Peptides against a protein of PDB entry 2V3S. Designs and how they scored, part 59

Target 1, 95 residues: chain A of PDB entry 2V3S
Amino acid sequence: PISLVLRLRNSKKELNDIRFEFTPGRDTAEGVSQELISAGLVDGRDLVIVAANLQKIVEEPQSNRSVTFKLASGVEGSDIPDDGKLIGFAQLSIS

## One batch from the design tools (peptide; made by RFdiffusion4, then SolubleMPNN)

Design b2_p20_2_s1 (from b2_p20_2, 12 letters changed)
Fold by OpenDDE base, seed 4:
Structure b2_p20_2_s1 (fold): chain B 95 residues (1-95), chain A 20 residues (1-20)
Amino acid sequence: as target 1 above (95 residues)
Amino acid sequence: SSAAEAEAKEMQERLAAARA
């Protein structure tokens, strides 16, 4: 299995690292993304973008060690999106 | 910090439960 870390800010704007495994052939990017949403870790509006980037990293984990992407939920937020600070952005990386 | 670790643990547990 691929060990991943999803880094994103919680509702209190604190950075958190969520660790999980992805098993190719058993797990799907969309499925795991939905689980993240169900756990309250990802906003439902971000299903598409999270799934897309999760798929990207798991299809070639040796080449895509980290992917940072803009969250749909952060676009209309009060804070200005900033990929460096992961404001309005999340990051998936290989553990 | 202790608080940060507790929060991370809780989140991890929620994810694990969701994936079970």
Scores: peptide ipSAE 0.213, ipTM 0.766, DockQ to the pose 0.879
Fold by OpenDDE base, seed 5:
Structure b2_p20_2_s1 (fold): chain B 95 residues (1-95), chain A 20 residues (1-20)
Amino acid sequence: as target 1 above (95 residues)
Amino acid sequence: SSAAEAEAKEMQERLAAARA
């Protein structure tokens, strides 16, 4: 399996790492993204962007070591989105 | 490689439960 880390800010704006495995052929990007949403770790509005980037990283994990992407849920927030600070952005990386 | 930041224990447990 592929060991992944989802880095994103929680409701208190604290940056946290969530570790999980992805097994090609058994897991799907959309399925795992739904699990992240069901666990309350990802906003439901971010299903599409999370699934797209998860698919990107797992299809070629040796080439795509890390992907940072803009959250739909963060666009209209009070803070200005910033990929470096992961404000309105999240990051998936290979552990 | 390992995660750069400390894992959020409670959130990790929620994810594990959701995937079970």
Scores: peptide ipSAE 0.216, ipTM 0.777, DockQ to the pose 0.493; fails the geometry check
Fold by OpenDDE base, seed 3:
Structure b2_p20_2_s1 (fold): chain B 95 residues (1-95), chain A 20 residues (1-20)
Amino acid sequence: as target 1 above (95 residues)
Amino acid sequence: SSAAEAEAKEMQERLAAARA
């Protein structure tokens, strides 16, 4: 399995790391993303962007060591999006 | 829902969360 970390800010704007495994051929990017949403770890509005970037990293994990992407849920937030500070952005990386 | 509960349980069993 591929060991991954999803880094993003919670409702208190605190940065958190979420560690999980992805097994190609058994797991799907959309399925795992739905689990993250169901667990309350990802906003439901971010299903598409999280699944797309999860698929990107797991298809070539040796080459795609990290991907940072803009969250749909961050666009209407009070803070200005900033990829360097992961405000309105999240990051997936290989553990 | 049943589907949401199953997905949440499955994720909780395979992940760990910590402050960065």
Scores: peptide ipSAE 0.076, ipTM 0.645, DockQ to the pose 0.059
Fold by OpenDDE base, seed 2:
Structure b2_p20_2_s1 (fold): chain B 95 residues (1-95), chain A 20 residues (1-20)
Amino acid sequence: as target 1 above (95 residues)
Amino acid sequence: SSAAEAEAKEMQERLAAARA
């Protein structure tokens, strides 16, 4: 299995690292993304972007060691999106 | 901090429960 870390800010704007495994052939990017949403770790509005980037990283984990992407849920917030600070952005990486 | 560690642990537990 592929060991992944999803780094994103919680409702208190604190950065958290969420660790999980992805098993190719058993897990799907959309399925795992739905689980993250069901656990209250990802906003439902971010299903598409999280699934897309999760798919990208698990397709070639040796080449895509880290991907940072803009959250749909962050666009309408009061804070200005910033990929460097992961404000309105999240990051997936291989642990 | 203790609070941050507790929150992180709970998040992992919620994910594990969701995947069960």
Scores: peptide ipSAE 0.197, ipTM 0.755, DockQ to the pose 0.860

Design b2_p20_2_s2 (from b2_p20_2, 7 letters changed)
Fold by OpenDDE base, seed 2:
Structure b2_p20_2_s2 (fold): chain B 95 residues (1-95), chain A 20 residues (1-20)
Amino acid sequence: as target 1 above (95 residues)
Amino acid sequence: SAAAAAQAAEMAARLAAARA
């Protein structure tokens, strides 16, 4: 399996690392993203963007060691999005 | 829902979270 870390801020704006495994051929990007939402770790509005970037990284994990992407849930928020601070952005990386 | 709870349980078994 591929060992991944999803780094993003929680509802208290605290930065967290969420570590999980992804097994190609058994798991799907959409399915794992939905599970992250069901677990309360990802906002439901971010399903599409999380799934798209998860798919990207697991397709070629040796080449795509890290991907940082804009969250839909962060666009209308009061804080100005900032990829460096992961405000309105999340990051997926290979462990 | 029951489906959501099942998915959450599966995810809990496969992940760990910590402050960065």
Scores: peptide ipSAE 0.102, ipTM 0.696, DockQ to the pose 0.060
Fold by OpenDDE base, seed 3:
Structure b2_p20_2_s2 (fold): chain B 95 residues (1-95), chain A 20 residues (1-20)
Amino acid sequence: as target 1 above (95 residues)
Amino acid sequence: SAAAAAQAAEMAARLAAARA
């Protein structure tokens, strides 16, 4: 399995690392993303972007060690999006 | 729902969360 870390801010704007495994051929990017949403770890509005970037990193984990992407849920927030501070952005990386 | 509970339990088993 591929060991991954999803780094993003929670509802209190605190950075959290969410560690999980992805098994190619058994798991799907969309399925795991849906589970993250069901667990309350990802906003439902971010299903598409999380799944797309999860797919990107797991298809070639040797080449794609980290991906940072803009959250749909962050666009309407009070804080200005900033990829360096992961405000309105999330990061997936190989653990 | 039963399906939601099963998914939540599965995810809880497969992940660990920590403050960065």
Scores: peptide ipSAE 0.096, ipTM 0.679, DockQ to the pose 0.059
Fold by OpenDDE base, seed 4:
Structure b2_p20_2_s2 (fold): chain B 95 residues (1-95), chain A 20 residues (1-20)
Amino acid sequence: as target 1 above (95 residues)
Amino acid sequence: SAAAAAQAAEMAARLAAARA
């Protein structure tokens, strides 16, 4: 399995690393993303963007070691999006 | 519900969260 880390800010605006495994041929990007949402770790509005970037990283994990992407849930928030600070952005990386 | 409990147990085994 592929060991992954999803880094994003929680409801208290604190950065968290969420570690999980992805098994090609058994797991799907959309399925795992839905599990993250069901666990309350990802906003439901971010299903599409999380799944798309998860798919990208698991396709070629040796080449795509890290991807940073804009969250749909961050666009209308009070804080101005900033990829460097992961405000309104999340990051997936290979552990 | 039983379904919610099963989902929570499965998620706990799959995911581990820590402050960065």
Scores: peptide ipSAE 0.093, ipTM 0.658, DockQ to the pose 0.062
Fold by OpenDDE base, seed 5:
Structure b2_p20_2_s2 (fold): chain B 95 residues (1-95), chain A 20 residues (1-20)
Amino acid sequence: as target 1 above (95 residues)
Amino acid sequence: SAAAAAQAAEMAARLAAARA
């Protein structure tokens, strides 16, 4: 399995690392993303973007060590999106 | 339900969160 970390800010704007495994051929990017949402760790509005980037990283984990992407849920927030600070952005990386 | 509990347990086992 591929060991992954999803880094993103919680409702209190604190950075959290969410660790999980992805097994190609058993798991799907959308399925795992739905689990993240069901666990309350990802906003439901971010299903598409999380799944797309999860697919990207798991298809070539050796070359795609990290992907940072803009969250749909962050667009309407009061804070200006910033990929460096992961404000309105999340990051997936290989553990 | 028991089925819902099993699904929740699977998700809990799959995911671990920690403050960065």
Scores: peptide ipSAE 0.099, ipTM 0.656, DockQ to the pose 0.058

Design b2_p20_2_s3 (from b2_p20_2, 7 letters changed)
Fold by OpenDDE base, seed 2:
Structure b2_p20_2_s3 (fold): chain B 95 residues (1-95), chain A 20 residues (1-20)
Amino acid sequence: as target 1 above (95 residues)
Amino acid sequence: SAAEAAKQAEMAARLAAARA
């Protein structure tokens, strides 16, 4: 399995690393993303973007060691999106 | 934090259950 970390700011605006495994052939990007949402770790509005980037990283984990992407849920937030600070952005990386 | 750990544990349990 591929060991992944989703780095995302929590409700206190603190960075939180969410670790999970992805097994190609068993897991799907959308399925795992849905489970992240069900666990309350990802906003439901971010299903599409999380799934897309999860797919990207798991299809070529050696080439795509880290992907940073803009959250739909972050656009309307009070803070200005900033990929460097992961404000309105999340990051998936290989553990 | 304990809350974050609980969320991660919940996810792990869910993922494990879904994959079993």
Scores: peptide ipSAE 0.090, ipTM 0.701, DockQ to the pose 0.309; fails the geometry check
Fold by OpenDDE base, seed 1:
Structure b2_p20_2_s3 (fold): chain B 95 residues (1-95), chain A 20 residues (1-20)
Amino acid sequence: as target 1 above (95 residues)
Amino acid sequence: SAAEAAKQAEMAARLAAARA
């Protein structure tokens, strides 16, 4: 399996690392993303973007060691989006 | 934090259940 870390800010705006495994052929990007949402780790509005970037990293994990992407849930937030600070952005990386 | 640990455990449990 591929060991991944999803880094994003929680409801208290604290950076957290969510560790999980992805098994190609058994898991799907959308399915795992739905589980992340069900676990309260990802906002439901971010299903599409998380799934797209999860797919990107797992299809070529040796080439895509890290991907940072803009969250739909962050667009209308009070804080200005900033990829460097992961405000309104999340990051997936190979563990 | 304890809350962070709880979320990690919750995620692991959900993924395990989904794969079972």
Scores: peptide ipSAE 0.091, ipTM 0.700, DockQ to the pose 0.339
Fold by OpenDDE base, seed 3:
Structure b2_p20_2_s3 (fold): chain B 95 residues (1-95), chain A 20 residues (1-20)
Amino acid sequence: as target 1 above (95 residues)
Amino acid sequence: SAAEAAKQAEMAARLAAARA
């Protein structure tokens, strides 16, 4: 399995690292993203973007060691989106 | 499903560990 870390801010704007495994051939990017949402770890509005970037990283984990992407849930937030600070952005990386 | 429950438990445990 592929060991991944999803880094993003919670509702209190605190950075959290969520570690999980992805098994190619058993797991799907959309399925795992749905599970992240069901667990309350990702906003439901971010299903599409999380799934797309999870697919990108797991299809070529040796080449795509990290991906940072803009969250749909962060666009209307009070803080200005910033990829360097992961405000309105999340990051997936290979552990 | 059982697989979904296991994955959710894994993720919850990882989050708890990160907060500790």
Scores: peptide ipSAE 0.087, ipTM 0.701, DockQ to the pose 0.113
Fold by OpenDDE base, seed 5:
Structure b2_p20_2_s3 (fold): chain B 95 residues (1-95), chain A 20 residues (1-20)
Amino acid sequence: as target 1 above (95 residues)
Amino acid sequence: SAAEAAKQAEMAARLAAARA
């Protein structure tokens, strides 16, 4: 399996690292993304973007060691989106 | 499926750990 870390800010704007495994051929990017949402780790509005970037990283994990992407849920937040600070952005990386 | 349930449990466990 591929060991991944999802880095994003919680409701208190604190950065958290969520570690999980992805098994090619058994897991799907959309399925895992839905489970992240069901667990309350990802906003439901971010299903599409999380799934797309999860697919990107798992298809070539040796090349795509990290992907940072803009969250749909962060666009209307009080803070201006900033990829460097992961405000309105999340990051997936190989553990 | 059992596999989906296992993944769900994994995610839930990570949430609990992150909040601790």
Scores: peptide ipSAE 0.083, ipTM 0.686, DockQ to the pose 0.159

Design b2_p20_2_s4 (from b2_p20_2, 12 letters changed)
Fold by OpenDDE base, seed 3:
Structure b2_p20_2_s4 (fold): chain B 95 residues (1-95), chain A 20 residues (1-20)
Amino acid sequence: as target 1 above (95 residues)
Amino acid sequence: SSAAEKEAAEMEKRLAEARK
């Protein structure tokens, strides 16, 4: 399996690194993304962008070691989105 | 921080439960 880390800010705006595994042939990007939402880790509005980037990183993990992407849920937040600070952005990385 | 790691571990647990 591929060991991944999802880095994103929680409701208290604190950065958290959530570790999980992705098994090609058993897991799907959309399926795991839905599980992240069900666990309350990702906003439901971010299904599409999370799934797309999860697919990107697992299809070529040797080349795509890290992906940072803009969250739909962060666009209209009080804080201005910033990829460097992961404000309104999340990151997926190979562990 | 230790607090952040503890919270992350709890989140990982929630995810694991969702994936059962």
Scores: peptide ipSAE 0.515, ipTM 0.884, DockQ to the pose 0.848
Fold by OpenDDE base, seed 5:
Structure b2_p20_2_s4 (fold): chain B 95 residues (1-95), chain A 20 residues (1-20)
Amino acid sequence: as target 1 above (95 residues)
Amino acid sequence: SSAAEKEAAEMEKRLAEARK
């Protein structure tokens, strides 16, 4: 399996790393993204962008060691999006 | 169902407990 880390800010705006595994052939990017939503770690509005970037990192994990992407849920927030601070952004990386 | 779901659920639980 591929060992991954999802880095994002929680509801209190604190950065957290969530570790999880992805098994090609058994897991799908959309399926795992839905599980992250069900666990309360990802906003449902971010299904599409999370699934797209998860697919990108798992299809070539040796080349795509880290991907940072803008969240749909962060667009209408009061905070100004910032990829460096992961405000309105999340990051997937290979462990 | 998947390892990702169980690990995410456990992490969420631990985070909630740590912030009390």
Scores: peptide ipSAE 0.384, ipTM 0.825, DockQ to the pose 0.072
Fold by OpenDDE base, seed 2:
Structure b2_p20_2_s4 (fold): chain B 95 residues (1-95), chain A 20 residues (1-20)
Amino acid sequence: as target 1 above (95 residues)
Amino acid sequence: SSAAEKEAAEMEKRLAEARK
């Protein structure tokens, strides 16, 4: 399996690193993304972008060691989105 | 931090449960 880390800010604006595994052929990007939502880790509005980037990283983990992406849920937040600070952004990376 | 790590661990647990 591919060991991944999802880094994103919680409701307290604290960065959390969530570790999980992705098994190609068993897991799907959309499925795991839905599980992330079900677990309350990802906003449902971010399904599309999370799934897309999860797919990207797992299809070429050797090349895509890290992907940072803009969250739909972060657009209307009080803070200005910033990919460097992961404000309104999340990051997937290979562990 | 310890608190952040504990929170992350709990989140990982929730995810694992969701993936059952």
Scores: peptide ipSAE 0.502, ipTM 0.880, DockQ to the pose 0.859
Fold by OpenDDE base, seed 1:
Structure b2_p20_2_s4 (fold): chain B 95 residues (1-95), chain A 20 residues (1-20)
Amino acid sequence: as target 1 above (95 residues)
Amino acid sequence: SSAAEKEAAEMEKRLAEARK
């Protein structure tokens, strides 16, 4: 399996690194993304972007060691989105 | 931080449960 880390800010605006595995052929990007939402880790509005970037990193994990992407849920927030600070952005990386 | 690590562990647990 591929060992991944999802880095994103929680409801208290604190950065958290959430570790999980992705098994090609058993897991799907959309399925795991739905599980992230079910666990309350990801906003439901971010299903599409999370799934797309999860697919990107697992299809070529040696080339795509890290992907940072803009969250739909962060666009209308009070804080200005910032990929460097992961405000309105999340990051997937290979552990 | 220690607090962040604890929160992350709880989130990982929730995810693991969701993936059962």
Scores: peptide ipSAE 0.536, ipTM 0.889, DockQ to the pose 0.829

Design b2_p20_3_s1 (from b2_p20_3 with H1M K3E I8V R13K T16V)
Fold by OpenDDE base, seed 5:
Structure b2_p20_3_s1 (fold): chain B 95 residues (1-95), chain A 20 residues (1-20)
Amino acid sequence: as target 1 above (95 residues)
Amino acid sequence: MFEAGDVVTVNGKTFVIEAP
């Protein structure tokens, strides 16, 4: 399996790492993204962007070691999006 | 709300939350 880390801020704006595994042939990017949402770890509005970036990192894990992407849920927030601080952004990386 | 130290399991998949 591929060991992954999803780094993003919680509702208190605290940065956290979410560690999980992805098994090619068993798991799908869409399915795992839905599980992240069901777990309360990702906003439902971010299904599309999380699934797209999860697919990107697992299809070529040796080349795509880290991907940072803008969250749909962060666009309407009062805070100004900032990819360096992961405000309105999240990051997927290979553990 | 999730925070460091939490462990969540959904459909048999485990997600471990840690401080960076």
Scores: peptide ipSAE 0.845, ipTM 0.971, DockQ to the pose 0.949
Fold by OpenDDE base, seed 3:
Structure b2_p20_3_s1 (fold): chain B 95 residues (1-95), chain A 20 residues (1-20)
Amino acid sequence: as target 1 above (95 residues)
Amino acid sequence: MFEAGDVVTVNGKTFVIEAP
């Protein structure tokens, strides 16, 4: 399986790493993204963007070692989005 | 609210939350 890390801020705006595995042929980007939401780890509004970037990283993990993307849930937040600080952004990477 | 030290399992998929 592919070992992944999803780095993003929690409701207290504290950065955390979420580690999980992805098994090609058994897991799907859409399915794992739905599980992240069901677990309360990702906002439901971010299903599309998380699934798209998860698909990108698992289809070519050697070439796509890390992807950073804008969250739909972060657009209306109090803080201005910033990809460097992962404010309104999240990052998926190969562990 | 999730925080470092949490472990969550959904449909057999385990997610481990850690401080970066």
Scores: peptide ipSAE 0.845, ipTM 0.971, DockQ to the pose 0.932
Fold by OpenDDE base, seed 2:
Structure b2_p20_3_s1 (fold): chain B 95 residues (1-95), chain A 20 residues (1-20)
Amino acid sequence: as target 1 above (95 residues)
Amino acid sequence: MFEAGDVVTVNGKTFVIEAP
């Protein structure tokens, strides 16, 4: 399995790492993204972007060690989006 | 709301939340 870390801010704007495994051939990017949402870890509006980037990293985990992407849920937030601070952004990386 | 130390399991998939 692929060991992944999803780094993003919670509702209190605190940065956290969410660790989980992805097993190719058993798991799907969309399925795991839906589970992240069901777990209350990802906003439902971010299903598409999380699934797309999860698919990207699991397709070529040796080449794509980290991907940072803009969250749909962060676009209309009061804070200015910042990929370096992961404000309105999340990051997937290989553990 | 999630925070460091939380562990959530959904459909057999486990997610471990920790401080960066």
Scores: peptide ipSAE 0.845, ipTM 0.971, DockQ to the pose 0.935
Fold by OpenDDE base, seed 4:
Structure b2_p20_3_s1 (fold): chain B 95 residues (1-95), chain A 20 residues (1-20)
Amino acid sequence: as target 1 above (95 residues)
Amino acid sequence: MFEAGDVVTVNGKTFVIEAP
């Protein structure tokens, strides 16, 4: 399996790492993204962007060691989105 | 709301939350 880390801020704006595994042939990017949402770890509005970037990283994990992407849930927040600070952004990386 | 130290399992998949 592929060991992944999803780094993003919680409701208190605290940065956290969410570790999980992805098994090609058993898991799908869409399915795991839905599970992240069901677990309360990702906002439902971010299904599309999380699934797209999860698919990207698991397709070529040796080349795509880290991907940073803008969250739909962060667009209308009070803070200005910032990819360097992961404000309104999340990051997927290979563990 | 999630925080470091949490462990969540959904449909057999486990997610471990930790501080960076």
Scores: peptide ipSAE 0.845, ipTM 0.971, DockQ to the pose 0.934

Design b2_p20_3_s2 (from b2_p20_3, 7 letters changed)
Fold by OpenDDE base, seed 5:
Structure b2_p20_3_s2 (fold): chain B 95 residues (1-95), chain A 20 residues (1-20)
Amino acid sequence: as target 1 above (95 residues)
Amino acid sequence: MFEAGDVVEVNGKRFVIEAP
């Protein structure tokens, strides 16, 4: 399995790492993204962008060691999106 | 809300939340 880390801020705006595994051939990017949402770890509005970036990192994990992407849930918030601070952004990386 | 130290399991998949 591929060991992954999803780094993003919780509802208190605290940065956290979420560690989980992805098994090619058994898991799908959309399926795991839905599990993240079901777990309360990702906003449902972010299904598409999380799934797209999860697919990108798992299809070539040796090349795509880290991907940072804008969250749909962060666009209309009070804080200005910032990829460096992961405000309105999340990051997937290979553990 | 999730916090560092939490562990969540969904359909047999384990998600471990940690401080960076």
Scores: peptide ipSAE 0.842, ipTM 0.970, DockQ to the pose 0.949
Fold by OpenDDE base, seed 3:
Structure b2_p20_3_s2 (fold): chain B 95 residues (1-95), chain A 20 residues (1-20)
Amino acid sequence: as target 1 above (95 residues)
Amino acid sequence: MFEAGDVVEVNGKRFVIEAP
């Protein structure tokens, strides 16, 4: 399986790493993204963007070691989005 | 909310939350 880390801020704006595995042929990007949402780890509004970037990284993990993307849930937040600080952004990477 | 030290399982998949 592919060992992944999703780095993003919780509701208290604290940065955390979420470690999980992705097994090609068994898991799908959208399926795992839905599980992240069901677990309360990702906002439901971010299904599309998380699934798209998860798909990207698992397609070619040898080339796509890390992807940073803008969250839909972060656009309307009180804080100005910042990819460097992962405010309104999240990062997926190969562990 | 989630925080470092949490472990969540959904449909048999395990998600481990850690401090960066």
Scores: peptide ipSAE 0.842, ipTM 0.970, DockQ to the pose 0.939
Fold by OpenDDE base, seed 4:
Structure b2_p20_3_s2 (fold): chain B 95 residues (1-95), chain A 20 residues (1-20)
Amino acid sequence: as target 1 above (95 residues)
Amino acid sequence: MFEAGDVVEVNGKRFVIEAP
């Protein structure tokens, strides 16, 4: 399995790492993204972007060690999006 | 909300929340 970390801020704007595994052939990017949402870890509005980037990192984990992407849910926040501070952004990386 | 130290399981998949 591929060990992944999703780094993003919780509702208190605290940065956290969500560690999980992805097993090619058993898991799908879409499915795991839906599970993240069901777990309350990702906003439902971010399904598309999370799934797309999860697919990107798992299809070629040796080259795509880290991907940072803008969250749809972050656009509506009070804070100005900032990829460096992961405000309105999340990061997927290989553990 | 989720915080460091939390563990969530969905459909048998384990998600571990930890401080960066």
Scores: peptide ipSAE 0.842, ipTM 0.970, DockQ to the pose 0.937
Fold by OpenDDE base, seed 2:
Structure b2_p20_3_s2 (fold): chain B 95 residues (1-95), chain A 20 residues (1-20)
Amino acid sequence: as target 1 above (95 residues)
Amino acid sequence: MFEAGDVVEVNGKRFVIEAP
């Protein structure tokens, strides 16, 4: 399996790493993204962007070691989105 | 809310939350 880390801020704006595995052929980017949402770890509005980037990283894990993407849920937040600080952004990386 | 130290399982998949 592919060991992944999803780095994003919680509701207290604290940065956290969510570590999980992805098994090609068993898991799908869409399915795991839905599970992240069901677990309360990802905002439901971010299904599309999380799934797209999860797909990107798992299809070429050797090339796509890290992907940072803008969250739909972060656009309307009080803080200005910042990919460097992962404000309104999340990051997927190979563990 | 999730925080470091949390562990959640969904459909048999384990998600471990850690401080960066």
Scores: peptide ipSAE 0.842, ipTM 0.970, DockQ to the pose 0.958

